Peptides against a protein of PDB entry 8OXM. Designs and how they scored, part 279

Target 1, 371 residues: chain A of PDB entry 8OXM
Amino acid sequence: FKAEFRLAGGVNLPKIIDCVGSDGKERRQLVKGRDDLRQDAVMQQVFQMCNTLLQRNTETRKRKLTICTYKVVPLSQRSGVLEWCTGTVPIGEFLVNNEDGAHKRYRPNDFSAFQCQKKMMEVQKKSFEEKYEVFMDVCQNFQPVFRYFCMEKFLDPAIWFEKRLAYTRSVATSSIVGYILGLGDRHVQNILINEQSAELVHIDLGVAFEQGKILPTPETVPFRLTRDIVDGMGITGVEGVFRRCCEKTMEVMRNSQETLLTIVEVLLYDPLFDWTMNPLKALYLQQRPEDETELHPTLNADDQECKRNLSDIDQSFNKVAERVLMRLQEKLKGVEEGTVLSVGGQVNLLIQQAIDPKNLSRLFPGWKAWV

## One batch from the design tools (peptide; made by RFdiffusion4, then SolubleMPNN)

Design b2_p25_7_s1 (from b2_p25_7, 16 letters changed)
Fold by OpenDDE base, seed 4:
Structure b2_p25_7_s1 (fold): chain B 371 residues (1-371), chain A 25 residues (1-25)
Amino acid sequence: as target 1 above (371 residues)
Amino acid sequence: KALEEENKEFAERRLKEMLEKFLKE
């Protein structure tokens, strides 16, 4: 371990530690001090299993459909070493989280990311109609720019085209796998893009099994398919390659129903895997930047009281686990809103739900649904 | 039930093996 650490961007200020491996290679390690890296580790294994299923199928294998994984070494429920995805950047950093963000560079006359966030925070407690109107105003004055990622990184037109396809396939695979696992919407900081492969890496998997739907501001999309995510696919958007890759991924998931149910059942009942949403986690995930200052002092005291009401928690836990399994079974059968859909019908519904500005306008403003 | 338990135990074992493999790589 080098004595020097870098702070990665993000709410938890994760520490990047350079580690020299026994092979003499320097590997960047992300040390998260507050995040449940165990959840990340478990989800990485589920992704590896999904990748195994995708590699066994000829159609998904030919398309090289994979969800990118990273190494996680959980040290505790609240601490661990994440192998930092070297050569990746958070999409949020590229787009909006720096003074030289792509939105500012390519659209200097659009609203700033801060102006967009402010406008959406002002209507956070307002009607869905007011949220929608303000979201549409924000979207009109904050035009997508993520197409420029591949254009900046890949100057050769043939390479650029190949990498844009790799990106589109990565979004499709992660979207469908993420939907099946109930990862929901993903904060722009928690989606990394590989600067060499153009593939996405999803980190901070603290919301799974549709637990995002029980947040104070419930998730309204099956996965993140915001305007910038779509813009990165190029002129065809969600049509053609993306849709076909979603369908082929969904076919494999639905045909692997028994395997996926068995895996998820084991995980849901693993006493070491805390997938449940708790009020503190909910508050953390939907904390306002303004509220970060107040909650620092009180987190030290009440570690003792949460142990006592085990019996009522167990019955509630089992009911939630059963509901998650039932909903997973429905997804894998193509049951949406009580109707059995074909793979194409299900994928179409999910895409429409994910891109619907009415659904996007209802998301937590902190997750920047306009990006 | 018995087959579900056997499948659960198999899945737990496989998950554990995958965990151990993932942690060793």
Scores: peptide ipSAE 0.000, ipTM 0.340, DockQ to the pose 0.024
Fold by OpenDDE base, seed 5:
Structure b2_p25_7_s1 (fold): chain B 371 residues (1-371), chain A 25 residues (1-25)
Amino acid sequence: as target 1 above (371 residues)
Amino acid sequence: KALEEENKEFAERRLKEMLEKFLKE
């Protein structure tokens, strides 16, 4: 083990450890806490099942539509290591690293990432109208640069084009499957890009089944489709390849309704899988600078076994699980806001919701909706 | 709109109920 660990952001974020394998290869390993590893492991199994469904369909197989998965290796009863995809980088590290971020390199006269975050934090308690105005000002002075990722990594024009297509397909597949599963907390540190394949790796899968909607600042987008995410697709943006890959993924998900419902039902009632949002987790995910002063450092989330008083929790839990299953069934039928949509209509609605600056301006500032 | 408001109201109520339970335990 090398003594140097890099923190992948905030205090409780997974530690990246460089390990030399018995084969002499350096492998990055991600060390996470116990509960996050269980949630990640369960969601990796669901992604593997979704990949199996996508491989069975000829149209999705021809397009190589897959979600990148990683292995969870338990080290102890309280710790585990994620086998990290060698040669991945967080999108946030590439885009908004303070020293050498792509925004600073390619747009030196734009607002700094810190200035953008400060402006959005100042309006966090303001009206939706004030948030929208400040978000539009931030967006005007913070132009997307993620196109340069593929341009820096892939100098051959033919390889560059193929990798940009692989990226676009990966965004489409993960966005639709993430929407079906209600995956939240898709901030720029929870999404990695593979430097060789240009495919995305989603990490920190603890906000699922639309539990991001019950955060103190509710999530207002179905998936991350921000300006930099779109800029990485190149000149076509969300049109053409991305839209078609979303539609083909959604078609496979809708045609697999019974299988997906059965899988999710088993997971929702698994007593070992804590998918429900709790107040401590909500506070941790959306910490405000004002809330840091009242949180005595002694609330290590590890030691409060909140002894679930079983009886009154069970009835409330069952009602939430039933509601999650009903909403999943609606998504798989194409029911949006009480209307049955075609695959193309549903995908179009989701894209419009994800790119709407009104929805993006309402997100928690830590989600960095301007990136 | 109505379903988003109902989901938001449900989320806010559920978060409040969970916070009130958490503050009583």
Scores: peptide ipSAE 0.014, ipTM 0.365, DockQ to the pose 0.069
Fold by OpenDDE base, seed 1:
Structure b2_p25_7_s1 (fold): chain B 371 residues (1-371), chain A 25 residues (1-25)
Amino acid sequence: as target 1 above (371 residues)
Amino acid sequence: KALEEENKEFAERRLKEMLEKFLKE
């Protein structure tokens, strides 16, 4: 082990450790500290399964629709080594790094990422109308630049075109599967992009089964489809390849309803898979940067194993699990707001919800919906 | 600790086996 570590970014500030193997090869390892790496491991297994369903279907196989997965090696209940996806960068790091971020490089006269965040934090407790107005001002003065990722990495026009398609397919697949699994919006540091494949890798899967809707600032989008995410698709944006890949992914998910329900049911009732939102996790996920300095709680990890009074917690847990299964069944039937939609209608609704500035303006400012 | 780690590895393995079983049907 080298004594040097780098911060990978993200909410939990995971440490990248360079390890020399017994074979003399350097391997980057991501050491996540206090994360329940079991949740990531379980969700990677679900993604592998979704990939198997997508590979069995001719239409999705021909389009190479896959979710990128990573190996999770849990070392303990609260620690593990992620096989770091070598050659990946957080989208947030590429876009909004304060020193060399693409927004600063390509749009030097726009608002800084810090100015945008400050403006949105100032209205965090205000009306939806005030949030929308400030979000529109932020968006006007912070124009998307993620198109430049593929342009910087892939100088050959044919390779550039292929990689932009791979990116668009990856966003579509991860968006629809993420919606089905209720991953919701993803922090910009929790989406990695592979610098060679242009495919996305989703990390830190600690919010699933629409538990983002019960956060102090409820989630308002089905998945992250912010302006930079769309800009990376090129001039057609959400139209054409992205929409068709979403529809084909949704067709496979809906046609696999029984399989997906059975798997999610097994996961929801796994006593070792803590998918439920707890108040501490909610506070951590939506903590303000200003509050990060003081809340070094000496959470002595020992004391507040609050003895779950088994009976009342089991009933509440079962009711939440049943609700999650019912909502999953609705999604897989195309039931949105009590109406049965076609695959195209459902995908259209989800895209419109995800790109709506009114929904984006209501998101937690820490998740940077303007990026 | 050791028993919880063994139970965790067992559950992860069992979950994987269940998932693989559902994928073979």
Scores: peptide ipSAE 0.007, ipTM 0.387, DockQ to the pose 0.023
Fold by OpenDDE base, seed 2:
Structure b2_p25_7_s1 (fold): chain B 371 residues (1-371), chain A 25 residues (1-25)
Amino acid sequence: as target 1 above (371 residues)
Amino acid sequence: KALEEENKEFAERRLKEMLEKFLKE
């Protein structure tokens, strides 16, 4: 270990530690100190399975449709070392969290990221109509800039075009796989972009199996397809490459129904994989300024007491697991809102749900739906 | 504790076996 560490960007300020491997190579390691890295490790294994399914299909293989994976080494139940994806940056750091964020650089007369967040926090407890109106005002005064990521990093036009396609494919694959697995908490710090490949790396995989829908502010979108995410695809937006890659990914997932159900069933009943939403996790994910006063540093001790009422929790757990499996089966059959959809119909519905400003305006302000 | 660790090792082994089976088929 080097004596010097860097803080990664993000709410949890994870420590980047340079480790010398047994091979004498320096490797950057991300040390998460608070998150259960076992959830990330399990989800990385599921992503590897999804990648295997995508590689078996000729159409998805030709398109190089993969969800980016990283190596997780859990050191304890609450700490571990992630192999840091060297050459990745959080999309939020590039866009809004740096003093020289792309929004400030390219749109200096727009609202600041802080002003946008403040406006959305002020209406957090208001009606859906008032949230929608303020969200539309924020969106009008905070225009997308994520196209500039590829333009800054890839000066050669042919390379730029290929990297924009790689980005679009990565968004499509991760969006559909993420939807099938019910992946939530897709805020701008939990999505990294590789500065060399333009592919996305999804981190912090603790909100899965639609457990984001049971948060105090429920998640209302199937995946992150916000205006900046779309702007990174360039002039085609969600049409053409993105839609086709979503459809081909969804086709492979639906044709792999039995395999995916069997895998998820084993994971749901894995006693090591705490996929269930608990009140402390919900509070941590959606911390309000009002809640900061009650979070005494005792978050370390009392994880034992929530385990004690096991018997009534076990019956509730089994019912939740059954509902998750039923909903996964519906998704894999193309059942949406009680109707069986074609792959194209299902993908279209998901895209419409993800880009709907009414759905986006209802999200927790920390999710930054205007970015 | 011991039964949770045994169920833990069993689930990890079973997940690994299912993964290995899935990757070999």
Scores: peptide ipSAE 0.008, ipTM 0.402, DockQ to the pose 0.023; fails the geometry check

Design b2_p25_7_s3 (from b2_p25_7, 18 letters changed)
Fold by OpenDDE base, seed 3:
Structure b2_p25_7_s3 (fold): chain B 371 residues (1-371), chain A 25 residues (1-25)
Amino acid sequence: as target 1 above (371 residues)
Amino acid sequence: SSLEKMFKELAERRLKEMLEKFLSE
């Protein structure tokens, strides 16, 4: 433990702790403040309520559609999340670990994860056309391997098949509920996979209610449905089980509109639930290596401009909260781009948006849309 | 502040009452 706390300036800002691992690698880890642990705790309660709705419905209950929840014990900033996720691994660690990731093991002649990231970072400030071309080149030379997760862990063919179905159901349920709640920042380190159940555990719930769309590089996908996520479903891909589980989850969410709106309304107006995107959080989530040098804490940002009148802050907050509620109501009615869609039409649109290489190529390179 | 504590207790109580109502149905 190197005890060098860099306080990101502000009482409630996530603390960046540089930890040197026992492997000698410096890992910048966001040490969520007490408030971010509370945000995760609140979102876990929302997931538990969604699970209760899914258990009440016969079709979703028969399919065992659930979001994996974890107990948010307010332990120390880092130790809590890792202990609660016992028997899970980040999908990014399995896929793109620098030493023995599945991409390196199964596709040794493909681009390295580092080469892919470098290529996408080089075009980060370029046109959408240039980003798309480089993303397609990266995708051609970085082929999906996540099918091997279940094959490595489940040697019995019957167990393997059941676990692949459990994975597919978990992706479907979490994708639809995540979309309804506007869950962002779904990078490969924020999604864990349970090594025994093959179910996903979503962590770091700090980007919710579509606040990922107001990031400097806006989020362009409703959920993570990248090529490796799809490859883990096996030969059926996004068709069959995945699509049907998305439709059945969306049906339950739409039929629970009043309940979900009431829950989210209470949360949006909870003064202790900081769901709003702030500039420092945005900068942290999308920090570029070049921007690290200019973040000298100029302590001299005059306290004067932050004195927006309490009344103007409250009015601006209320307008944002109302907009979030309106957008949630639209989603729960199946209103997409001003058109009312059926459950099947809405799910189809969301799947197409999530797999579109044009949308994926526009994401922040740190999201790793090629994985 | 004393106000933040009151709002916290009110929010926790409302969330608990909503959860209890939702679990009792």
Scores: peptide ipSAE 0.006, ipTM 0.380, DockQ to the pose 0.020
Fold by OpenDDE base, seed 1:
Structure b2_p25_7_s3 (fold): chain B 371 residues (1-371), chain A 25 residues (1-25)
Amino acid sequence: as target 1 above (371 residues)
Amino acid sequence: SSLEKMFKELAERRLKEMLEKFLSE
């Protein structure tokens, strides 16, 4: 291990450590601290299963629809080594890095990422109307630039076009799989992009099964499809390749209903897989930057063995698990708001929900819905 | 289908292998 480390993006600021392997090769490793690496590992396995479903279907296989996975090596219940996604960068770092972010480089006269965040934080407790108005002002003065990612990395026009398609397919696959698994909106630091493949890697999978809807500021989008995410697809945006890849992914998911329900059922009842949202996790995920100063790590969280009356917790847990399974079954049947939709209708609804500035304006400002 | 059953069994096996791995560490 080298003595030097870098901070990765993400909520928990994982440490990137350069390690020399037994083969003498240097490899980057991500050391997550207090994160439940089990959740990430479990979700990576679910993604591998989804990939297996997608590879068996001829239409999704021909389109190379996959969700990128990474290896998780848990070291303990609360620590482990992620095989760092070498050659990846957080989308948030590329877009809104304070020094050299693409928004600053390509749109120097737009609002800074900080100004946008400040404006949205000021209206966080305001009406939906006020949030929408400020969000629209922010969006007008913070124009998308993510198209430049592929343009910077891929100078050959044919390669550029192929990589833009790979990106679009990756967004589509991850969006639909993420919706089915209830990953919801993803913080911009928790989405990595591979600089060689243009494929996305989702990290920090601590919100699943629509648990983002029970956050203090509930999620209002089925997946992250913000203006920059769309801009990376190029001129067609959500139309054409993206929509078709979403539809084909959703077809495979819906046709695999029994398998997916069984997988998720086993996961929900796994005592080692803590997927439930707790108040501390909710506060941490939606903590204000201003509130970071007062959370002194009082190490004196006494392990109050909350003598969880096992009976009442088991009943509450079971009721939540049942609701998650019911909602998953609805999604896989195409039931949205009590109506059965076709695959095309369901995908259309999800896309419209994800790009709706009214929904985006209602998201937690820390998740930067304007990016 | 036989394929869904195989996937169920594969899922259960992989999940079990993962769980066993997590329990063995």
Scores: peptide ipSAE 0.009, ipTM 0.425, DockQ to the pose 0.022
Fold by OpenDDE base, seed 2:
Order: C-alpha cells, then structure tokens, then sequence
Structure b2_p25_7_s3 (fold): chain B 371 residues (1-371), chain A 25 residues (1-25)
C-alpha cells in the first residue's frame, strides 16, 4: 500500500488506495468503510453468470450485451477493497455537481440541483397528487443534459455514435438484469459511467430481490430510466436500440429460468448473504441529511450482530425467501400483475413503469428522480 | 467467527461449483 490516499467523490467518501500487487503492478483500490461489500461481491458473481448467459446467446453476444463487473475483496463485514474502476465517474457527479455539473453548465437558467431537491423534500410527506405536481414543475425547470457526456468525451462523430450505442446497450442490459434480480437504490451516485467506454458500472448492490419495495418510501420503478438516462441515448430515446437490447436480454433471462432460480435460491439461503432489509439499513438509505447528526458513532460493530434469534426470525425469513423465489419465477415467466406477457409486452410494461412521472414522483427525494 | 469463515468458504465454494457446472453445460 502507498502511504498516500485520495478521496473518491460520493456520500461515503471512499478512500482510494494505490496498491502494489504481487505482480509489481500498481492498482487503485477503493476502500469502502461501513458498506457490506459481501453483498456487492455476491451480486458481482451473479452478474458474471448473467454475462455468461448473454455470451452464449448469439443475438446478445453480437450486440455485446454485458453488465460491467468489478472485483470485490471483502475484508470484513463492513470493510473491503473494491477494484477501483479507473476512468469512471458517478453520473450524479457529472450531472449535478454543485459547481461544474452539466445541468449548471448547459442549463444555467434552470433550477439548481439543490432547488429541485429542496422542492421535492418539502412535499415528501404530502399526497401523491402534490408530489406529482411539484415533480412536474421541477422537471419543466430542470431539463436533461446527459447527451453532453458523450459529446464532451468523444469528439469524433463515428466514435461518438459507437459510444452512444455502447451506453444504450449498457443501460438496457443492466436495467433488465437489475429488474430480474430486483435491484434497488439506483440513485445517481450508485451508477458510474466509464469515461472511455461509455458503459455503466452499478455499485452498492445492497438492495436486491425487490427489498426496495419494503423501504419506508417504497421504490416504484423497476430500474433507473430517468430523463437524463434517456437523454444519454440520444434522439431515439427508449425506442430502437434500447428496446431491442432490453427484449433480447429479457429473452435470454426467461430462457434461463431454471438456472437463475437455482442461483438465486442458493443465495437466498446463504447465511452469509444478508439480503434482507433491516430497519437500520432502511433508515440509512432514506435518512434525511438533517437526521445524520443523530446517528451517534457509537453503533459498535458488535451490536449489528443482530443475533438472528434463530426460531421466529427463521420462519419469517423462509416466507420472505419463498416469496422472492415465487416473484422471480413470475418475472421469468413474463407474469406481470397476474397476466402472462410476451417478451416485448413485458419489456414495454417495464419501460412504461420506469418512465411514468407518477411512479418517479413517489420515489424518495434522495433518489433524485428528476435527474 | 470461525463458523462464519467456514460458511463463507462453503458458500464461495458452492457458488464456484455452480458456476463451473453452469460453464461446463
């Protein structure tokens, strides 16, 4: 390890440590504190399996449909070393950085990111109707700018076009696989973009198997397909390449039902994979910046041994695990709201759900659904 | 604990075996 460390951007200010490998190569490592990197490690393995499925299918292989993965070395329950993906930036850092964010640069007369957040926080406890009205006002005065990412990074038109396609394919693949696995907490700091490939890297995979739906403010979208995410695809938006890549990814997932069910079953019953939502995790994910002061640092590592009091928690756990498996089986059969859909029908429903401003307006303000 | 380490190694092994089986099919 070098004696010098850098802070990465983001809420948890992860430490970037330069490590010299046994091969004499310097590798940047991200040291996350307090995050359960075991969940990230397990989900990276699931993504590798999904990538293998996608590589076996000729249509998904031709499209280079993959989820970007990173190496995770969990050091403890709350610490680990991530292989730092050099040349990645959080999409939130590019879009809504307070000083140099793309929204401020390209739309200087729009609402600030802070004004948008404040407006949505003010209505957080209000009706769905009031949330929707304020969300629509925010959206009118905060126009998408993510198209400029590829335009800034890729000056050659042919390269620009190729990278925009790579981005669109990455969004499609991660959206569908993320939906199948029930990935939540897809806020703008948990999605990185590679500045060279334009591919997305999803981090902080602690909300899985639809556990985002049991948060105090439930997640109402299947994946992040917000206006900036769509704007990065260019003029076609969710149509054409994105839709086709979603359909081909969904086709591979549905045709791999038995394999995916078996994998998820093993993970759900893994005693080391704490995928269940707990009240402290829920509080942490949906805490207000104002409430950060009351989380006394004295939550010793030892007290979060929630001693699974084995007996009564086991029955509740098993019922939740069974429900997760049943819902996964439904998704893989194309069962949505009790109706069996075609791949195209299912993908269409998911896209409509993800872009619906009524669903987006109901999300926790920290998710930044207007971005 | 030593038990958590054993279960970690077991889960990692099972996942690896499932991956290897899945890759071999």
Amino acid sequence: as target 1 above (371 residues)
Amino acid sequence: SSLEKMFKELAERRLKEMLEKFLSE
Scores: peptide ipSAE 0.008, ipTM 0.417, DockQ to the pose 0.022
Fold by OpenDDE base, seed 4:
Structure b2_p25_7_s3 (fold): chain B 371 residues (1-371), chain A 25 residues (1-25)
Amino acid sequence: as target 1 above (371 residues)
Amino acid sequence: SSLEKMFKELAERRLKEMLEKFLSE
């Protein structure tokens, strides 16, 4: 280990440590000191299985549909070593980092990221109508710029085109697999983009199995398909490559129903895989930047008392697990809103749900649905 | 607890065996 560490941005101040392997290769490692990396590790294994399914299918293999994975070594419930995704940047950092973010660079006269957040926070407790109106005003004055990521990184037009396709395929694969696994919207800081491949890397997988729907501000989208995510696909947006890659991914997922159900069942009943949403985790995920200062001290004390009511927790847990499995089975059958859909119909519904400004306006403002 | 550790190892083994089986098919 080198003595020098960098702080990665984020609430938990993860430490980036350069580690020289026994092979003489320097590997950046992210040491998260307070995050449950077990969930990340398990979800990376699930992604590897999904990648195997996708690689076995000729249509998805031909399209190189994969979820990018990273190595996670959980050391404890609250600590672990991540292989830091070298050559990646959070999409949120590229888009809305302070004064140098792409929105500020390309749209200097638009609302600042702070102004957008403030406006949406002001209406957080308001009606859906008021949220929608303010969200539309924010969107009008905060135009997407993520197209410029590939344009900045890939100056050769042929390379640029291929990388934009790689991005689009990565979004499609991660969106559909993420929907099947119930990962939900995902915060912009928890989606990394590889600066060389233009592929996405999803980190901090603390919300799975639709547990985002039981947050104090429930998730209203199946996956993150915000305006900047779409803008990165270029002029076709969600049409063409993205849609087809979603359909082909969904075909593989639906055709792998028994395998996916069995995998998820084992995970849901793993007593060590804390996939359930707890109030503290919910508070953490939907904390306001202003609230971060106060709640840090109290999280250390009461870890002992939550162990006692095991019996009532077990029946409630089993019912939640059964509901998750039932919903997973429905997804894999194409059952949406009580109707059996074709792959194309299901994918279309999911895309429409994900891009609907009404759904986006209802998301937790901290997750920046306008980005 | 020692039981949690045993269940950990069992679940990790079962997941690994399922993964290995899945990868071998």
Scores: peptide ipSAE 0.008, ipTM 0.435, DockQ to the pose 0.023; fails the geometry check

